# Peptides against a protein of PDB entry 9IZ0: the designs that were tried, part 17

Target 1, 345 residues: chain A of PDB entry 9IZ0
Amino acid sequence: ITCLGSNGHTYKQLVKGGNDDLRQDAVMEQVFEQVNGFLRSYRKTSQRNLSMRTYKVIPLALKTGVIEWVQDTIPLGEYLDSAHKVYHPKEWSLSTCRKLIAEKQMEDLETRLKVYDLVCRHYRPVFRHFFLESYADPVQWFTTQTNYARSTAVASVLGHVLGLGDRHGQNILIDKTSGEVIHIDLGIAFEQGKKLPVPECVPFRLTRDVVDGMGITGVEGVFRRCMEFTLETLRREEDSLLSVLEVLRYDPLFSWLISPLRRMKKQKMQLENFNQPESGNITTDASRDPKIQRNNVSGESEAERAILKVRQKLSSTLSVEASVGELIRIAQDPSYLALMFCGWS

## One batch from the design tools (peptide; made by RFdiffusion4, then SolubleMPNN)

Design b1_p9_1_s1 (from b1_p9_1, 6 letters changed)
Fold by OpenDDE base, seed 2:
Structure b1_p9_1_s1 (fold): chain B 345 residues (1-345), chain A 9 residues (1-9)
Amino acid sequence: as target 1 above (345 residues)
Amino acid sequence: PVVSPRPLP
């Protein structure tokens, strides 16, 4: 839809109807706005303009809402699929790579590692080209690549701390003007990604293409330092962040658990991506939502466990540098990445 | 379905 604002400007907006609860997205965006307050208050993060890029979400009903249309963006996965065809036309298609990983999904780790390595040799990173092709001016190129590394660092730390899941290439937008990342579809949080049919076992998305976009330094320099400054800020503001999350503990509208419907939708997508190219608008007829009486007792216990895990991730037991180093290591480890869903590459 | 803000046609 297009809306006329009170300022006389027209705004494109996405009306989302169906099976996805936009209340979780709206709540996570509010948490990100609070975290952006902390990042502005701390010298090391404020001096670098570190922020989680946010978008407006207005839930209208249980399964309907309005989402801000983020202008001048592209999904990371859409850019990468196009760019691989242009820069590596002799390499395997993304569909071939996904098929090979999916065919071995039930095999042992050794077999899955061999297939993941084989796919990696026939599907090379290209995301550096986004910056090289989009920005003719060297200052603009350097600025946008720096903004990308900074925004990815903030999103990686915050995504780990809040246990944000479902971080595939279509749930990460790139702003073509700033190089910043925008994370969308926030309905898998507090490590509920581990409860997917193929469990998510990495703290955030740090695939080879995500690293290639950081340029010649990769994860070293801007990205690592911005992760460190972000984690240092979140550790300093632990009590403030936990107080924001405690408000959500008592919100009857917030879901600490992945909905059975979202699990089933992910199961169907995992099965249907075996047989059809990605163009299926599955209008799943919503007529049988079993009124799962939310046992309030189960929701409260899951909220308490989620908040406890956030506190544990903010623990000062390890240095900021050691904690960030371990997160970067795990997020890039082939032994974890080879276990991910075929659509994660 | 990935809810990218794909333009609805």
Scores: peptide ipSAE 0.019, ipTM 0.573, DockQ to the pose 0.075
Fold by OpenDDE base, seed 3:
Structure b1_p9_1_s1 (fold): chain B 345 residues (1-345), chain A 9 residues (1-9)
Amino acid sequence: as target 1 above (345 residues)
Amino acid sequence: PVVSPRPLP
């Protein structure tokens, strides 16, 4: 829909209806706005304009809401598929790569590593071309690439700390004007990505293309330093962040657990992506409500466990530099990436 | 566009 604002501007909005829990997205956006407050208050992050890009989510009912339409954006996965065909037309298709990883999904780590390495040799990163194509002015090119690395660093720290899952290329938008990343579909948080049919075992998305977009310095430039400053800010504001999360503990409508329906939907999407090329509106007619016995693990006990896990991730046991170094290492480790869903890399 | 990959109604 398009709405006319009281300021005379028109706003395009997405109306979602049906089985979509927009409440989790709205809550995570509120947490990001609070974190953006902390990033603005701290000198090292404020001087770099570090922020998580947010979008407006207005839940209207349990399964209905309005989402801001983010203008001038493209999904990372859509850009990468198109760019790979242009820059590497002799390499394997994304569908071929996904098929090869999928065929080995149940095999041992050694076999999965061999297939992942083989795929990597036949599907090279291209995301650096986004900046080279989009910005003819060298100053604008450098500025937007810097904004991308900064935005990705903030999103990576927050994604780890809050345990954001389902960070595939369709859930990450690139702003064509600023180079910033915008994370969407935030309904998998607090490590619930580990409960997916293919568990997410990396702290955040740091695939070869995500790194290629950072330019010649890769992770060792702006990205690492901005992760360090972001984590330093979150450690300083630990009590403030935990207090924001404690408010959510008492929200009877916030689900600290991935719903069995969402888990089944993700399982079906994972299985369907094994057998068909990506051309089809998957209208999952979710019209059969299975009476899923809510095993009475009190939502309060799962909230407490989630908050304890956030506190553990903010621990000062390791330096900021050591903690960020280990996160960057794990997020790029082939031994973890080869275990991810075939559509991850 | 925030195309949440959940189908546009």
Scores: peptide ipSAE 0.020, ipTM 0.588, DockQ to the pose 0.061
Fold by OpenDDE base, seed 1:
Structure b1_p9_1_s1 (fold): chain B 345 residues (1-345), chain A 9 residues (1-9)
Amino acid sequence: as target 1 above (345 residues)
Amino acid sequence: PVVSPRPLP
């Protein structure tokens, strides 16, 4: 829809109807706005304009809402699939790579590492070309690549701390104007990604293409420093952040658990992505909910576990530099990446 | 396919 604002500007908006609960996204966007307040209050983050890019979500009903149309952006996965065909036309297709990883999903770590390495040799990073193609002016190129590294650093720290899952290439948008990342579909949070059929075992998405977009310094430049400043800010504001999350403990509309339906949908998508190319609107008819026993783990006990896990991630037991160093190491470790879902690569 | 919260045009 297109709406005329009270300011006389016209805004394009998406009306989303269907099976996805936009309340989870709306709550995570509210948490990001609070964190953006902390980032503006701290000198090291404020002087760099560090923020999590947000979008407006207005839930209208249980399964209906209005989402801001983020103009001038592309899904990371859409850009990468196109760019790989241009820059590496002799390499393997993404479908071939996914198939090979998927065929070994139930094998041991050694076998999965061998397949992951093989795929990596036949599917090389291209994301640096996004900046080289889109920005002919060297100042604009440097600015947008810097904005990308900064926004990715903020999103990586927040994604780890809040346990944001399902960070595949279609759930990360790139702003073509600023180079900033926008994270979408926020309904897998508080480490519920570990409860997926293929458990998520990395703290955030730091794949080879995500690193390639940072330029020649990779993670050792703007990215690492901005992760450190972001984590330092979140540790300083721990009590404020935990207080925001404690309000959600008592929200009967917030789900600290991945819904059985969403888990089944993700399971089905993980299994169907084995057999068909990514072109199909799956209207899952929600009419067959098997009565999976609600294990009476009270929503309160899962909220308490989630908040405890956030507190543990903000622990000052390690320095900011040591904590960020370990997060970057784990997020890039082939022993973790080879265990991810085939659509993660 | 995870439908991007974007409609295709």
Scores: peptide ipSAE 0.023, ipTM 0.587, DockQ to the pose 0.083; fails the geometry check
Fold by OpenDDE base, seed 4:
Structure b1_p9_1_s1 (fold): chain B 345 residues (1-345), chain A 9 residues (1-9)
Amino acid sequence: as target 1 above (345 residues)
Amino acid sequence: PVVSPRPLP
């Protein structure tokens, strides 16, 4: 919809209806605004304008809300699919890569690694071209690539700490003006991504294309340093961050667990992304409500477990540099990426 | 499709 603001400006807004509870997105955006407060208060992060990009979410009902329409953005996955066809027209299609990974989903790690490596050889990174194409001015190019690396670093630390899941290329927007990343569809948090049919096993998305966008220094430049400064800030503000999350413990509307319906919806979308639409009416009789044992694990016990995991991720047992180094290592490890739905791009 | 807060074309 397009709304006329009281200021006389027109604003595009997305009305979202369905099984996605926008209250979770709104709550996560509030957490990001608090974290942005911490990043502004700390010298090392404020001097670099480190922030998580946010968008406005107004929940209107249990299943309906209005989302801010983020202007001048493109999904990472949409850009990558388009750019890959341009720069590597002789390489495999995204559908071919997805099919080969899916065909080996039930195989051992060694077999999955072989197929992942094969896919990687036939689907090369292209995200560096986003900056080269979009910014003819060297200063704009450098600025936007720097903003990308900075925003990706903040989002990676926050994504890990808060356990953000479902971080596929369609849930990451790129701002065409600033080069910053905007994370969307925040309804899978607190490691609930590990409960998806294809478990999310990386701390954040750091695929080859995500790294290629950082330019010639890859992760060893602005990205690593900005992760370090962000994690240092979050460790310093641990009690403040935990206090924000404790408010959510008492919010009866906040779900610390991925709903069965949301899991099933994400499962269907994963399967639909592997299957070309063969026009077979697989009426999967969704009438078999699996007897989801309501493990009456009180929502309170799951909130407590989630907060404990956040605290553990903020632990000062390792240096900031060692912690960031390990996160970057795990996020790029082929043994994890080969298990992902789309770990190659 | 994941309905994202993206510009309509």
Scores: peptide ipSAE 0.020, ipTM 0.584, DockQ to the pose 0.065

Design b1_p9_1_s2 (from b1_p9_1, 7 letters changed)
Fold by OpenDDE base, seed 5:
Structure b1_p9_1_s2 (fold): chain B 345 residues (1-345), chain A 9 residues (1-9)
Amino acid sequence: as target 1 above (345 residues)
Amino acid sequence: PIISPRTLP
């Protein structure tokens, strides 16, 4: 839908209808706007223009809303699939790689590591080419690659702290003008990704292609330093961040839990959407979510556990550098990445 | 059914 604003500008808007609670996305976007306030108030983050890129979400009802259409973007996964066919036409297809990982999903860690290593040798990173193709001017190239590393660092820290899940390549947009990342579909938060049929075991997405986009320094430079400054800001503003999350504790419409049916459907829909070209209005009539009587007592206990985990992630027990170092290590560790869902990597 | 972009022309 294109709307004419009262200012005479035309705005493209996405009307979303279905079973996704757009209130989850709208709430997470409000949390990101508050965090962007903290990043603007702190010298080390404001000097670097550190922010989480946001988009407007207006929930109209429990199952319907309006989402801002982010112009001049591409999904990371769409770019990577296209670029891999161009730069590595003799390597394995993404579908072959996903199939091999899925076939070994129930096997031991040693077997899964061998398959993950084999797939990695036959599917090499290409995301550096996004910046080389899109920006002919060396200053624009360097600026956009820097903006990518900065925005990825903010999203990685904030995604870890808030326990954002479902960070596959279709849920991460790249702004073609700035090189910044935009995270979409925020319906898995507060470590509910660990409750998926294949549990998420990494703190954020730091796959080989995400690192390849940072250029020759990889994680060692702009990315690591911007993660450190972001975590330092969030630790400083812990009470302010927790106060924002406490408002959600008392929101009767906020869901701290992913439903068992939604858990199974998310990873299944990921497999189906990756195997079908876009021409499928799968109106899955999920009208039969059993009315789990939200015993108010269960929602409050889950909110309290979620807030406690956020507080634990903001703990000053380790230095900012040590905490960021461990997060970067775990997010790149093959022993964790080989355990991820085949549609995630 | 996540995204039905009704692009108005």
Scores: peptide ipSAE 0.006, ipTM 0.483, DockQ to the pose 0.047
Fold by OpenDDE base, seed 1:
Structure b1_p9_1_s2 (fold): chain B 345 residues (1-345), chain A 9 residues (1-9)
Amino acid sequence: as target 1 above (345 residues)
Amino acid sequence: PIISPRTLP
């Protein structure tokens, strides 16, 4: 929809209706705003303007709300699909790659690795071209690529610490002006991605294209250092962050658990959105949601477990450098990436 | 302080 503001400006807004509880997105955006406060207070992060990009979410009802339309953005997955066709027209289509991974989803790790490596040889990274195409001035190119690496580093640390899931290419926007990443659809948090039909097993999205966008240094340099400074800030502000999450523990509207219906529907909708040629409006008949009486007792125990996991991820048992090094290793490990949902690559 | 997102009435 387009709304006229009281200031006479027109604002595009996305009205989302359906099974996504926009209250979860709005709560996660408020957590990111608090974390952005910590990043502004710490010298090493403030000097680099490190932040998680946020957007406005207004929940209207249990399953409906208004989301700010983030202007001048493109979904990462939309750019990559288009760019792969342009730069590598002889390589496999994204649909072919996804099909091959999906056909082997029930096979052993060795078979899944062989298919992942085969797909990787026939679908090469292209995300470097986003910065080369969008910015003719070398200073703007360098600045925007730096902003991308910085924002991806912040989002990667926060994604790990808060256990954000469902980080496929359609849930990550690229700001065409700044090069910064904007994470959307935050309804999978606190490691609930591990409860999907295909479990998520990486701490954050660090696919070959995400690395290719960092330029010639890849993860080594701006990205790694910005992850380290972000994690150092979050460890310093652990008590403040935990106090913010404790407010959510007492929120009767916050859901610490992904519902079984939402688990099945997210990965099914991901499969259906990949198989549709241009044709409108699937009204999926939503008429049989059984009234899950929320046993309040199960929600509190899951909130405690979520907060405990956040505390464990902020532990100083390992150095910041060692912790970031291990996260970067796991997030790029083919043995983990080959186990991801076919729409992840 | 995080304010629980009030559903607009």
Scores: peptide ipSAE 0.006, ipTM 0.482, DockQ to the pose 0.027
Fold by OpenDDE base, seed 4:
Structure b1_p9_1_s2 (fold): chain B 345 residues (1-345), chain A 9 residues (1-9)
Amino acid sequence: as target 1 above (345 residues)
Amino acid sequence: PIISPRTLP
């Protein structure tokens, strides 16, 4: 929809309806605004204007709301698919890569690593071209690439700490004006991504294309240092962040667990992304509401477990540098990326 | 403060 603001400007907005609980997104956006407060208060992060990019979410009902349409954005995965066809027209299609990974999803790690390596050799990174194409001015190019690396670092730390899942290329927007990343569809949090049909094994998305966008220094430049400063800020503000999450413990509308319906929806979307539309009417009679055994795992016990995991991720047992180093290592490890739905791009 | 979705009017 397009709305006329009281200021006389028109704003495009996304009306989202259906099984997506926009309250999860609205809550995560509020957590990000609090974290942005911490990042503004700390010298090392404020000096670099470190922030998680946010968008407005207005829940209207249990299953309906309005989301701000972020102008001048493109999904990372949309850009990468387009750019890969331009820069590497002789390489494999995204559909071919997906198919080969899917065909081996039930195989051992060694076989999955072999197919992942094969896919990686036939689907090379292209995300550096986003900055080269979009910014003819060298100062603008450098600024936007720096903003990308900074925003990706903040989002990576927050994504790990909050256990954000479903971090595929369609859920990461690139701002074409600033180069900043905007994370969307925040309703898989607190490590519930590990409960997806294809479990998320990485702390955040740091695929080859995500790294290629950082320029010649890759992760060893602005990105690593901004992750360190962000994690240092979050460790300093641990009690403040945990107090923010404790408010959610008592919110009866907040879901600490991925719903069975959301798992099934994500399962279907994963399968549909692997299968070409062969017109097989699989009338999955979705009319049998599986008796949700409310396993009365008290929502309180799962909230407590989620908050405990956040606290563990903020632990000062390792230095900031060691913790960030390990996160970057795991996020780039082929043994984890080979297990993902799309770990090669 | 986090505004619980209950406090949106």
Scores: peptide ipSAE 0.006, ipTM 0.507, DockQ to the pose 0.025
Fold by OpenDDE base, seed 2:
Structure b1_p9_1_s2 (fold): chain B 345 residues (1-345), chain A 9 residues (1-9)
Amino acid sequence: as target 1 above (345 residues)
Amino acid sequence: PIISPRTLP
């Protein structure tokens, strides 16, 4: 839809209806705004303008809401699929790569590593070309690539700490003006991604194409240092962040558990993505939500476990540098990436 | 403080 604002400007908005609970997205966006407050208050993060890029979510009903249409964006996965066809027209298609990985999904780790390596050799990174194509001016190129690395670092730390899942290329937008990343569909949080049909084993998305967008330094320099400064800020503001999450513990509208229906929808989408290009808004008919009596006792126990896990991730037992180093290592480890739906790009 | 996003009526 297009809305006329009280300021006389026209805004495109996405009306989302069906089975997606936008309340979780709107709550997570409020958590990000609080974290952005912490990032602005700390010298090391403020001097670099570090922030989680946010978008407006207005829940209208239990399964309906309005989402801000983020202008001048493209999904990372859409850009990558297009760019791979242009720069590597003789390499395998994304559908071929997906098929080969899925055919081995039930096999041992050694077999899955072999097919992952094979896919990686026939589907090379291209995301560096986003910056080279979009910005002819060297200052704009350097600025936007730096903004990308900074934005990805903030999103990676927050994504790990809050246990964000479902970080596929369609749930990560790239701002074509700033180079910043915008994470969308925040309905899988607090490590509920481990309960998906394909369990998420990485702390955040740091695939070969995500790294290729950082340029010649890869994860070193801007990205690593911005992760360190972000984690240092979150450790300093631990009590403030935990107090923000404790409000969610008592929110009867917040879901600490992934809905069985959402798991089934993600399973179906993973299976249907074998046969169709990703552009299908599958409106699944809403007619059979069993009234899951949210056993309040189970919700409180899951909230407590989630908050405890956030506290554990903010622990100062390891240095910031050691903690970030381990997160970067795990996020790039082929033994984890080979287990994922799309770990190669 | 985080305000629980109430569904607009």
Scores: peptide ipSAE 0.006, ipTM 0.499, DockQ to the pose 0.027

